# Peptides against a protein of PDB entry 6FRK, part 21

Target 1, 411 residues: chain A of PDB entry 6FRK
Amino acid sequence: NEEVLNAMLKEVCTALLEADVNIKLVKQLRENVKSAIDLEEMASGLNKRKMIQHAVFKELVKLVDPGVKAWTPTKGKQNVIMFVGLQGSGKTTTCSKLAYYYQRKGWKTCLICADTFRAGAFDQLKQNATKARIPFYGSYTEMDPVIIASEGVEKFKNENFEIIIVDTSGRHKQEDSLFEEMLQVANAIQPDNIVYVMDASIGQACEAQAKAFKDKVDVASVIVTKLDGHAKGGGALSAVAATKSPIIFIGTGEHIDDFEPFKTQPFISKLLGMGDIEGLIDKVNELKLDDNEALIEKLKHGQFTLRDMYEQFQNIMKMGPFSQILGMIPGFGTDFMSKGNEQESMARLKKLMTIMDSMNDQELDSTDGAKVFSKQPGRIQRVARGSGVSTRDVQELLTQYTKFAQMVKKM

## One batch from the design tools (peptide; aimed at target 1 L326)

Design b1_p12_6 (made by RFdiffusion4)
Pose (drawn by RFdiffusion4):
Structure b1_p12_6 (pose): chain A 374 residues (1-38, 47-273, 303-411), chain P 12 residues (1-12)
Amino acid sequence: NEEVLNAMLKEVCTALLEADVNIKLVKQLRENVKSAIDNKRKMIQHAVFKELVKLVDPGVKAWTPTKGKQNVIMFVGLQGSGKTTTCSKLAYYYQRKGWKTCLICADTFRAGAFDQLKQNATKARIPFYGSYTEMDPVIIASEGVEKFKNENFEIIIVDTSGRHKQEDSLFEEMLQVANAIQPDNIVYVMDASIGQACEAQAKAFKDKVDVASVIVTKLDGHAKGGGALSAVAATKSPIIFIGTGEHIDDFEPFKTQPFISKLLGQFTLRDMYEQFQNIMKMGPFSQILGMIPGFGTDFMSKGNEQESMARLKKLMTIMDSMNDQELDSTDGAKVFSKQPGRIQRVARGSGVSTRDVQELLTQYTKFAQMVKKM
Amino acid sequence: VATRQLLEHLAE
């Protein structure tokens, strides 16, 4: 049985290693689902599913904008990850939700970058800012957020150039652009086909600049996006959106369950009964109930107080014979009144007859009356 | 008190 756990466990470790999941997290997840584990494919895959939900959970809720206030969003990520594409996908998302959204092109390096964001904004009917001539992104971002602030826009999305960590020049310039415009949220956009080099870059981005949200693009293809587990652990940020194509409307919020599945592949007879059950539990205590001075009108009249401390086990073979629908019903007496066929099965395996209940049903009716009167 | 009255009613 120890060999059936390991053959089926190394087959999921290969399923995650092929899904570009970091080898550090596969080796760690393997001995996490091995230590926490101490119709067969369900008792195994359910344990694997709960262990994955434990990893995709960063514990941090997403940053959501406030209507009537200026929200500046700054995009960061590697070269070619889809920042300019996801810039228009997000401005189009909120603009359709009713936000005064606008775009700013703070890329002064990449050829045809302003022309790219201009044509994506021209198409989606979204205001845009940028420059062919201005070579300083700190100037383009500052003079753009200033313009769209004096025009009272609520979503101001600043696009930046692609950068990698070994370029300290572009990482300083990213930190200065973030310090000039002071964004409310910084989004780390990552390609879904990224391999093992993802945790190092995503961590260096978190160190130089405060990354609060992560977007995974190019998920409409064969890439399952296992590199996102390493960006969530590095940036400490949840995934808020995913990209699912080249168009502006190929964009939707991140849901954890479908991504992990792809990455993996009035008084009733029941109340009359419980009040009785507590009067029998407090039944050997009936002599305490006759103690009150001037209240002892009677005690154990006609000896029938002894069987009121014996009927509740026989009535419990009826509850023992009941399932969770009859037991958890608001009216435990209405489930059997409509279907007196349930009065025969309760009588079979519990040894009580269907006759005994007629005297109980009268005793029930009288008890149900004096509680609605209570 | 109310528990006692319930028991008297059950004795009846």

Design b1_p12_6_s1 (made by RFdiffusion4, then SolubleMPNN; from b1_p12_6, 8 letters changed)
Fold by OpenDDE base, seed 3:
Structure b1_p12_6_s1 (fold): chain B 411 residues (1-411), chain A 12 residues (1-12)
Amino acid sequence: as target 1 above (411 residues)
Amino acid sequence: KVAYLLLLELSE
């Protein structure tokens, strides 16, 4: 039994290392899991795999919990949020995402560009801010980030802004000059929260990077970016361990809406490839799909038409990047989150919708569904010609519809 | 629920 446990733990440890979890954390997790598993309970015929998975999940949940309450802005107050992080971490993009998040929540939000080091930093921030209709401050002539940050914070405080986000300079490497500049800015503006932005794709370097920032500046929050890439997010565990600060948000893509509040359990579930059913439900609920009630009523009556399927495809298209949605489904590996598979999946959905756009209302609204086409094969040929596809493609769509309709009837 | 089932079947 101990040999079997050790073998299974070795596989889990290997998978966690491949997920960019730091070696020290993996070792500690292995010890904690071993101590948490009762070998006697494992002997009693319980599914050893499920027991180990549960123990691993529980210990990973502890690793992302720093035991510190996340800072939250106070409504009606002036909350200054300073962003710190390396160049290429997604810091500037994340400033805009956070500003947009708070603006959509009804906060009076603004952006300050205190990045004087990177050519075009202010233009990039201005472009992002303008697209999102977020007020911004910066300078084309002032080279001191302390002056820009101080003036911008003062301006927006006087204008009664509630969320004042300050983007700072990033460097390509951890340099003393970067940390000195960050400290000078922090001392001048006295931020209510310092957010460290970390790129999850840097793998095993996450711990060393996060530690270097925490050792120099009072990091109180972490945002992890590029979790839409090949990075499984194990670096997030390293960031929490090194900074002792909570992850408050995650960046899940390039779009301004590819930004989510951090949730521990969904994140660990995703890290382990178990999917995120809760996040899928939340994302579906956020879309205010008003037509869900009418659909649910139809479904209760066992009615599911081609139009109902079309409307569901429109809803899926509104959920954003298809790779993110698929990555929330249990059993879909990280390979489905590759940018290539997303475009292909979206193209497949769009093709199916284009075929249905060539159907008439009688076909779309028929309670007989695919049987309408089987009774009158000439309909398949008409739809195929109208959509520029083969009769086989239409038959495949109808087969898929029939599978869906059968699944819906079992709900 | 339905969107989830649709996504499951589209991913096969």
Scores: peptide ipSAE 0.026, ipTM 0.574, DockQ to the pose 0.060
OpenDDE base, seeds 1, 2, 4, 5: peptide ipSAE 0.022, 0.023, 0.024, 0.023; ipTM 0.635, 0.617, 0.660, 0.632

Design b1_p12_6_s2 (made by RFdiffusion4, then SolubleMPNN; from b1_p12_6, 8 letters changed)
Fold by OpenDDE base, seed 5:
Structure b1_p12_6_s2 (fold): chain B 411 residues (1-411), chain A 12 residues (1-12)
Amino acid sequence: as target 1 above (411 residues)
Amino acid sequence: KLLYLLLKELSE
């Protein structure tokens, strides 16, 4: 029994290391899991695999919980949020995403660019802020980030802004002068929250970087970026361990909406390759797909039309990058969609929708759309000509529809 | 469920 346990734990430890979980944390988790599992209960015929999975899941949940309540802004007050992080971490983009998140929640939000080191930092912030209709402050002439941050914070406090986000210069690991500048900015503006932005793709380097920031400034929150890529998110555990600060948000893509509140359970489920069914449900609910009730009713009756399929394709397109949606489905790993495959999948979806745009209401609303086309082959030729595709492409669409309609009838 | 099936078929 102990040999079987050790073998299973070795597989789990390997998978966690491949997910960029720090080797120290993996070792600690292994010992904690061994201590939590009663070997006598395993002998009684309980599903050993399920027990180990549950124990691993429980210990991973503890690793992402620093035991500190996440900071939240106070409504009707001026809340100053300072961003810190490495150059290329996605810090500036994340400032805009957070500002947009709060703006959509009805907060009076603004952005300050206190990055004087990077050429074009203010232009980038201004572009992002303007696109999102977020008020911004910065300077093309002032070189002292302390002055810019102080003036910007004072201005927006006087204008009764509720969320004041300050972007700082990105640091390289070896630039002590930049860390001193960051501390000077923090001391001048007295932020209510300091957010460390971490790139998940840096893997095993996450611990050392997160610690370097926490040792210089009072990091109270973590945001993890680039979780849409090959980054499996294991570095997030290292950031929590090093900063002793909660992850508050995650960046899941390049779009301003590719930003969500951190949830422990879904994150750990995704890290283990179990999928994120809860996050998928939440995303579906956030889309306010009011038409889902009518669809659910039809589905309960085993009815599924080409129009219903078209509406579902529109919903998939609204949910954002296809790779992120697939990564929420159990059994679809993050590696299933390389960046090239996402564009191809979206192009395929758009092609299918373009074919359906050439169909008439009788074809779209038929409960047996494939039979309508099979009875009158001239319809296939009309749709093919209308959409600029082959008759084969239309037949392939109808074959896909038939598969879905058969699955719905079995639900 | 339906979204899962749709996404599965689109990924194949």
Scores: peptide ipSAE 0.036, ipTM 0.532, DockQ to the pose 0.068
OpenDDE base, seeds 1, 2, 3, 4: peptide ipSAE 0.022, 0.021, 0.021, 0.022; ipTM 0.587, 0.598, 0.604, 0.573

Design b1_p12_6_s3 (made by RFdiffusion4, then SolubleMPNN; from b1_p12_6, 9 letters changed)
Fold by OpenDDE base, seed 1:
Structure b1_p12_6_s3 (fold): chain B 411 residues (1-411), chain A 12 residues (1-12)
Amino acid sequence: as target 1 above (411 residues)
Amino acid sequence: SILYLILLELSE
């Protein structure tokens, strides 16, 4: 039993190290899992694998919990949120994402650019803010970030803004001058929350970076960026361990809406390759698919048409990057996304939709579309010619449709 | 969800 436990823990530890989980945390996890497993319960014929998986999951949940309640803004108050982090961490983009998130929730939100170090920082923030219709402040002439931050915070406080986000200068490396500047800005504006932005793609460097920030500034929250399904989420655990601060949000892509509140359970499930069914359901619900009721009613009757399939493909295309969606499905590990398959999968969907665009209403609205084509093979040739594809491509589409229609009938 | 089934088959 101990040999089996050690073998399974070795596999889990390898997978966690491959997910950029810090080696110290992996060692601690292994010890904690060993201590949490009742060897007597393992002897009773319980599924040893499930028990180990549960123990690993539980200990990973503890590693992302700093034991500190996350700061939340107060409605009707002026909440000053200062962003800190290295250049290239996605800090400026994350400021815009957070501002947009709160704006969509009905908060009066604004952005301040106090980055005087990077040429074009204010133009970048202004561009992002303007696209999202978020009020912004900055200067082209003032070089002191303390003055800019103070003036901007005062302005937006006087205008009764509820969420005041201050973007600060980054550096390529940890420099004392950066930390001094951050402290001066923090002292001047007295932020309600200091958010450290960390790039998850730096992997094993996350611990050292996060520690360096925490040792110099009072980081109260963490945002992890570049969790686009290819980035190994293990650095997030290192950030929490080093900062002792909760992850409040994650950035999941380049779009302004590729930003979500951090959920511990879905994150750990994804890190373990277990998928995120809850997050998939949430994303499907956020699409506000008005026709979902009509579709659900058809599905209850075991009816599924080629048009219904087309509409679902349109919905998939609206969900954003296909890699992110696949990474939410159990059994689709991160390795499935690494092969550039996202663009290929989206191209495949677009190709299937293009084939369906050459179908007529009788074909699209038939409850047995495959049978319509099988009875009149000339339809396959017409659709193939109309869409510029082979007759085989049309047959493959009809085969996929038949599989879906059979699954619907079994639901 | 049928969407989930479609995603599964598209991944295969």
Scores: peptide ipSAE 0.023, ipTM 0.627, DockQ to the pose 0.065
OpenDDE base, seeds 2, 3, 4, 5: peptide ipSAE 0.018, 0.018, 0.019, 0.020; ipTM 0.591, 0.580, 0.564, 0.565

Design b1_p12_6_s4 (made by RFdiffusion4, then SolubleMPNN; from b1_p12_6, 9 letters changed)
Fold by OpenDDE base, seed 4:
Structure b1_p12_6_s4 (fold): chain B 411 residues (1-411), chain A 12 residues (1-12)
Amino acid sequence: as target 1 above (411 residues)
Amino acid sequence: KILYDILLELSE
């Protein structure tokens, strides 16, 4: 039993290392999992795999929890949020994403470009801010980031802005000059929150980078970027461990909407390849689709119709870029996230919906839609002709529906 | 969960 446990833990540890989880954290997790698993309970014939998975999941959740409450802005106050991070971390883009997030929530939000080092930093911020209709401040002539930050913060405080985001200079490397500049800016503007932005794609370097920032500036929050790409998110664990600060948001793409509040459970589930079912549910709920509760309730009772499937396809299509949705689903390999596959996948969904548009209410609302079609094969031919597809395409849809209905009944 | 299962089957 101990050998089997050790073998399974070795596989898990390997997978975590391949997910860019820091080797020290993987070792600690291994020890904690071993200590948390009751070997006697494993001997009693319980599903050893499920127990280990649960133990691993629980310990990963603990690694993402710094044990401190995330800072949240106070409504009706002027909240100054300073961003820090390396160039290429997605910091500037993330400032705009966060500003847009709060603006959409009805916060009076603004952006300050205190990046005087990078040529065109202010133009980039201005472009992003203008596109999102976010007020911005910066200078083309002032070279002191302290002056820009101070003037911008003062301006927006006087204008009663609630969220004042300050983007600072990044560097390609950790330089003492960068940290001095960040400290001077922080001292001048007295931010309510300092957000460290980290690129998840840097893998094992996440720990050293996050530590270097925390050792120099009072990082209170972390945002992890580029989680839509090749990064499996293991670097996020390193960031939390090094900064002892909560992850507050994640960047999940290049679009301004590719930004979400960090949720521990979905994130760990995704990291383990279990899928982001909760994140999918949350995105569906954010769409304020009135029928979601009724659908969830039907599903809890093991009822699933072709209409329910159609509504789910409509929901998927409303969730935005299909690649992002697919990336939340385990078993959709990285190849499915290619831009080419997104159009094809949407075309497939549209085709399926077009087939269902040729179905009648009796067919759509039947709790056993597949049986309705199997009893009267002429329905398949009617639907096929009505939708301009083959009878095979209709049969494939019904086969998919049957698989779903069976899965719903097992829930 | 269901949306997930739907999308899984669409990927096959």
Scores: peptide ipSAE 0.014, ipTM 0.422, DockQ to the pose 0.079
OpenDDE base, seeds 1, 2, 3, 5: peptide ipSAE 0.000, 0.015, 0.012, 0.009; ipTM 0.374, 0.480, 0.417, 0.462; seed 2 fails the geometry check

Design b1_p12_7 (made by RFdiffusion4)
Pose (drawn by RFdiffusion4):
Structure b1_p12_7 (pose): chain A 374 residues (1-38, 47-273, 303-411), chain P 12 residues (1-12)
Amino acid sequence: NEEVLNAMLKEVCTALLEADVNIKLVKQLRENVKSAIDNKRKMIQHAVFKELVKLVDPGVKAWTPTKGKQNVIMFVGLQGSGKTTTCSKLAYYYQRKGWKTCLICADTFRAGAFDQLKQNATKARIPFYGSYTEMDPVIIASEGVEKFKNENFEIIIVDTSGRHKQEDSLFEEMLQVANAIQPDNIVYVMDASIGQACEAQAKAFKDKVDVASVIVTKLDGHAKGGGALSAVAATKSPIIFIGTGEHIDDFEPFKTQPFISKLLGQFTLRDMYEQFQNIMKMGPFSQILGMIPGFGTDFMSKGNEQESMARLKKLMTIMDSMNDQELDSTDGAKVFSKQPGRIQRVARGSGVSTRDVQELLTQYTKFAQMVKKM
Amino acid sequence: SVKEVRELLKLL
């Protein structure tokens, strides 16, 4: 049985290593689902599913904008990850939700970058800012957020150039662009086909600049996006959106369950009964109930107080014979009144007859009356 | 409360 756990466990470790999941997290997840584990494919895959939900959970809720206030969003990520594409996908998302959204092109390096964001904004009917001539992104971002602030826009999305960590020149310039405009949220956009080099770059981005949200693009293809587990652990940020194509409407919010599945592949007879059950539990205590001075009108009249401390086990064989629908019903007596067929199976395996209940049903009706009167 | 419990016991 120890060999059936390991053959089926190394087959999921290969399923995650093929899904570009970091080898550090696969080896760690393997011994986490092995230590926490101490119709067969369901008792195994359910334990694997709960262990994955434990990893995708960063414990941090997403940054959401406030209507009627200026929200500046700054995009960061590697070269070619889809920042300019996801910039228009997000401005189009909120603009359709009713936000006064605008775009700013703070890329002064990449050829045809302003022309790219201009044509994406021209098409989606979204205001845009940038420059062919201005070579300083700190100047383009500052003079753009200033312009769209004096025009009272609520979503101001600043696009930046692609950068990698070994370029300290572009990492300083990213930190100065973030210090000039002071963004309310910084989004780390990552390609879904990224391999093992993801945790190092995503961590260096978190160190130089404050990353609070992560977007995974190019998920409409074969890439399952296992590199996102390493960006969530590195940036400490949840995934808010995913990209699912080249167009502006190929964009939707991140849901954890489908991504992990792809990455993996009035008084009733019942109340009359419980009140009785507590009066039998407090039944050997009936002598305490006759104690009150001037209240002892009677005690154990006609000896029938002894069987009121004996009927509740026989009535329990009825509850023992009941399932969770009858037991958890608001009116435990209405489930059997409509279907007196349930009065026969309660009588069979519990040894009580269907006759005994007629005297009980009269005793029930009288008890149900005096509580609605209570 | 105790009077009501005793009335319930008389009904049984």

Design b1_p12_7_s1 (made by RFdiffusion4, then SolubleMPNN; from b1_p12_7, 6 letters changed)
Fold by OpenDDE base, seed 5:
Structure b1_p12_7_s1 (fold): chain B 411 residues (1-411), chain A 12 residues (1-12)
Amino acid sequence: as target 1 above (411 residues)
Amino acid sequence: DVEFLLELLNLL
């Protein structure tokens, strides 16, 4: 029994190390799991694998919980949020994502660019802010980040903004000059929250970097970026351990909507390669896919039309990047879709939808759309001409539809 | 619902 436990723990420890979890945390987790598992209970015929998985999951949940409640903005107040992090961490992009997240929730949000060091920092922030219709402040002439931050915070406080986000300068290396500048900005604007932005792709370096920021400024929140890449997010555990601060959000892509509140259970499930079924359900529910009671009722009756398929393609397109959705499915790692495959899959969906846009209501609403086209081949030629595709492309769509309609009849 | 969506994604 102890040999079996040690073998299973070795596999889990290997997977956690391959997920960029810090070696000290993996060692501690192994010791904690061994102490939590009664070997006598394992002898009683209980499912040893489920017990070990549950013990590992429980210890990982403790590693992402700093025991500190996350800061939350107060409605009707001016909440100043200062962003800190290395250059290339995604800090500037994350400022825009956070501002947009709060704006969509009906908060009056704004952005301040206090990055005077990076040429084009203000232009980048201005472009992102303008696309999202977020008010912004910065200077092309002022070189002191303290002046820019102070003036911008004062301006937006006077204009009754509720969320005031301040982006600061980053550096490629830990430089004392950067930390002194960040401390001067923090002292001048007195932020309600300091957010450390960390790139998940830096792996084992996460602990040392997160600690260096926490030792200089009062980091109260962590945001982890680039969780759409090869980074399995194990560095996030190191950031929580080093900062003693909660992860509040994750960045899951390059789009402004590729930003979500951090949830412990889904994150640990994904880290273990269990998928995120709960986050998939939540994302499906947020899309109000359940408001299609008419579709669910049709599916329960084994009815599926080309229109029902079209509506499902629209719903999938609203879910955002396919890699994120697939990365929530058990057994589909984030690596299953290279960044090239997302654009190709979306282009394929759009092509299929464009073919269906050339169909008539009789074709779309038929419970056997493929039979309608097979009985009258002239319909295939009409649809092909209308959508600018080959008759083969229309036949391939009808073949896919037939496969789906057969699956729905078996549900 | 989720299984149907997953199978839809697998066909894309």
Scores: peptide ipSAE 0.021, ipTM 0.550, DockQ to the pose 0.182
OpenDDE base, seeds 1, 2, 3, 4: peptide ipSAE 0.020, 0.015, 0.019, 0.015; ipTM 0.544, 0.507, 0.544, 0.478

Design b1_p12_7_s2 (made by RFdiffusion4, then SolubleMPNN; from b1_p12_7, 6 letters changed)
Fold by OpenDDE base, seed 1:
Structure b1_p12_7_s2 (fold): chain B 411 residues (1-411), chain A 12 residues (1-12)
Amino acid sequence: as target 1 above (411 residues)
Amino acid sequence: DVPFLLELLELL
């Protein structure tokens, strides 16, 4: 039993190291899991794999919990949020994402660019803010970030803004002059929250980076960026361990909407390749697919048409990057994302939709679309010609539709 | 429903 436990823990430890989890945290997890497993319960014929998986999951949940309550903004108050983090961490983009998130929730939100070090920092922030219709402040002439931050915070406080986000200089290196500037800005504006932005793609470097920030600046919150399926997310555990601060949000891509509140359980499930069904539910519900009620009623009656399938393909296309959706499905691990499969999968969906665009209403609205085509093979040839595809491609689509329609009849 | 979308994605 101990040999089996050690073998399974070795596999889990390898997978966590491959997921960019810091080696110290992996060692600690291994010890904690060994201590949490009752060897007597393992003797009772319980599924040893499930027990180890549950113990690993529970200990990962503890590693991402700093034991500190996350700061939350107060409605009707002025909440100053200062962003800190290295250049290339996605800090400036994340400021815009957070501002947009709160604006969509009905908060009066604004952005301040206090990055005087990076040429074009204010232009980038202004561009992002303007696209999202977020009020912004900055200077082209003032070189002191303390002056810019102070003036911007005062302006937006006087205008009764509820969320005031201050972006700071990031620089390429951990320099004492950067931390001094951050401290001067923090002292001048008295932020309600200091958010450290970390790039998850730096892997094992996350611990050292996060520690260097925490040792110099009173980081109260963490945002992890570049969780778009290339970063395995293990660096997030290192950030929490080093900063002792909660992860409040994650950035999951380049789009302004590729930003979500951090949820511990879904994140750990995804890190373990278990998928994120809850996040998929939330994402589907956020799409406000008004047509879902009509579809759900049809599905309850075992009715599924080619048109219903087309509408579902449109819905999938609206969910954003297909890689993100696949990465939420159990068993579609990160390896499906590595092969450039997102663009190919989207191209495949578009191809299927293009085939369906060449179908007539009788074909699309039939509760047995496959039988309509099987009874009149000339329809397959017409659709193939109309969509510029082979008759085989149309038959493959009809085969897929038939599988779905059979599943719906069994639901 | 989400189960249907999951099943849809598994067949693609």
Scores: peptide ipSAE 0.015, ipTM 0.501, DockQ to the pose 0.175
OpenDDE base, seeds 2, 3, 4, 5: peptide ipSAE 0.000, 0.011, 0.012, 0.012; ipTM 0.368, 0.451, 0.488, 0.474

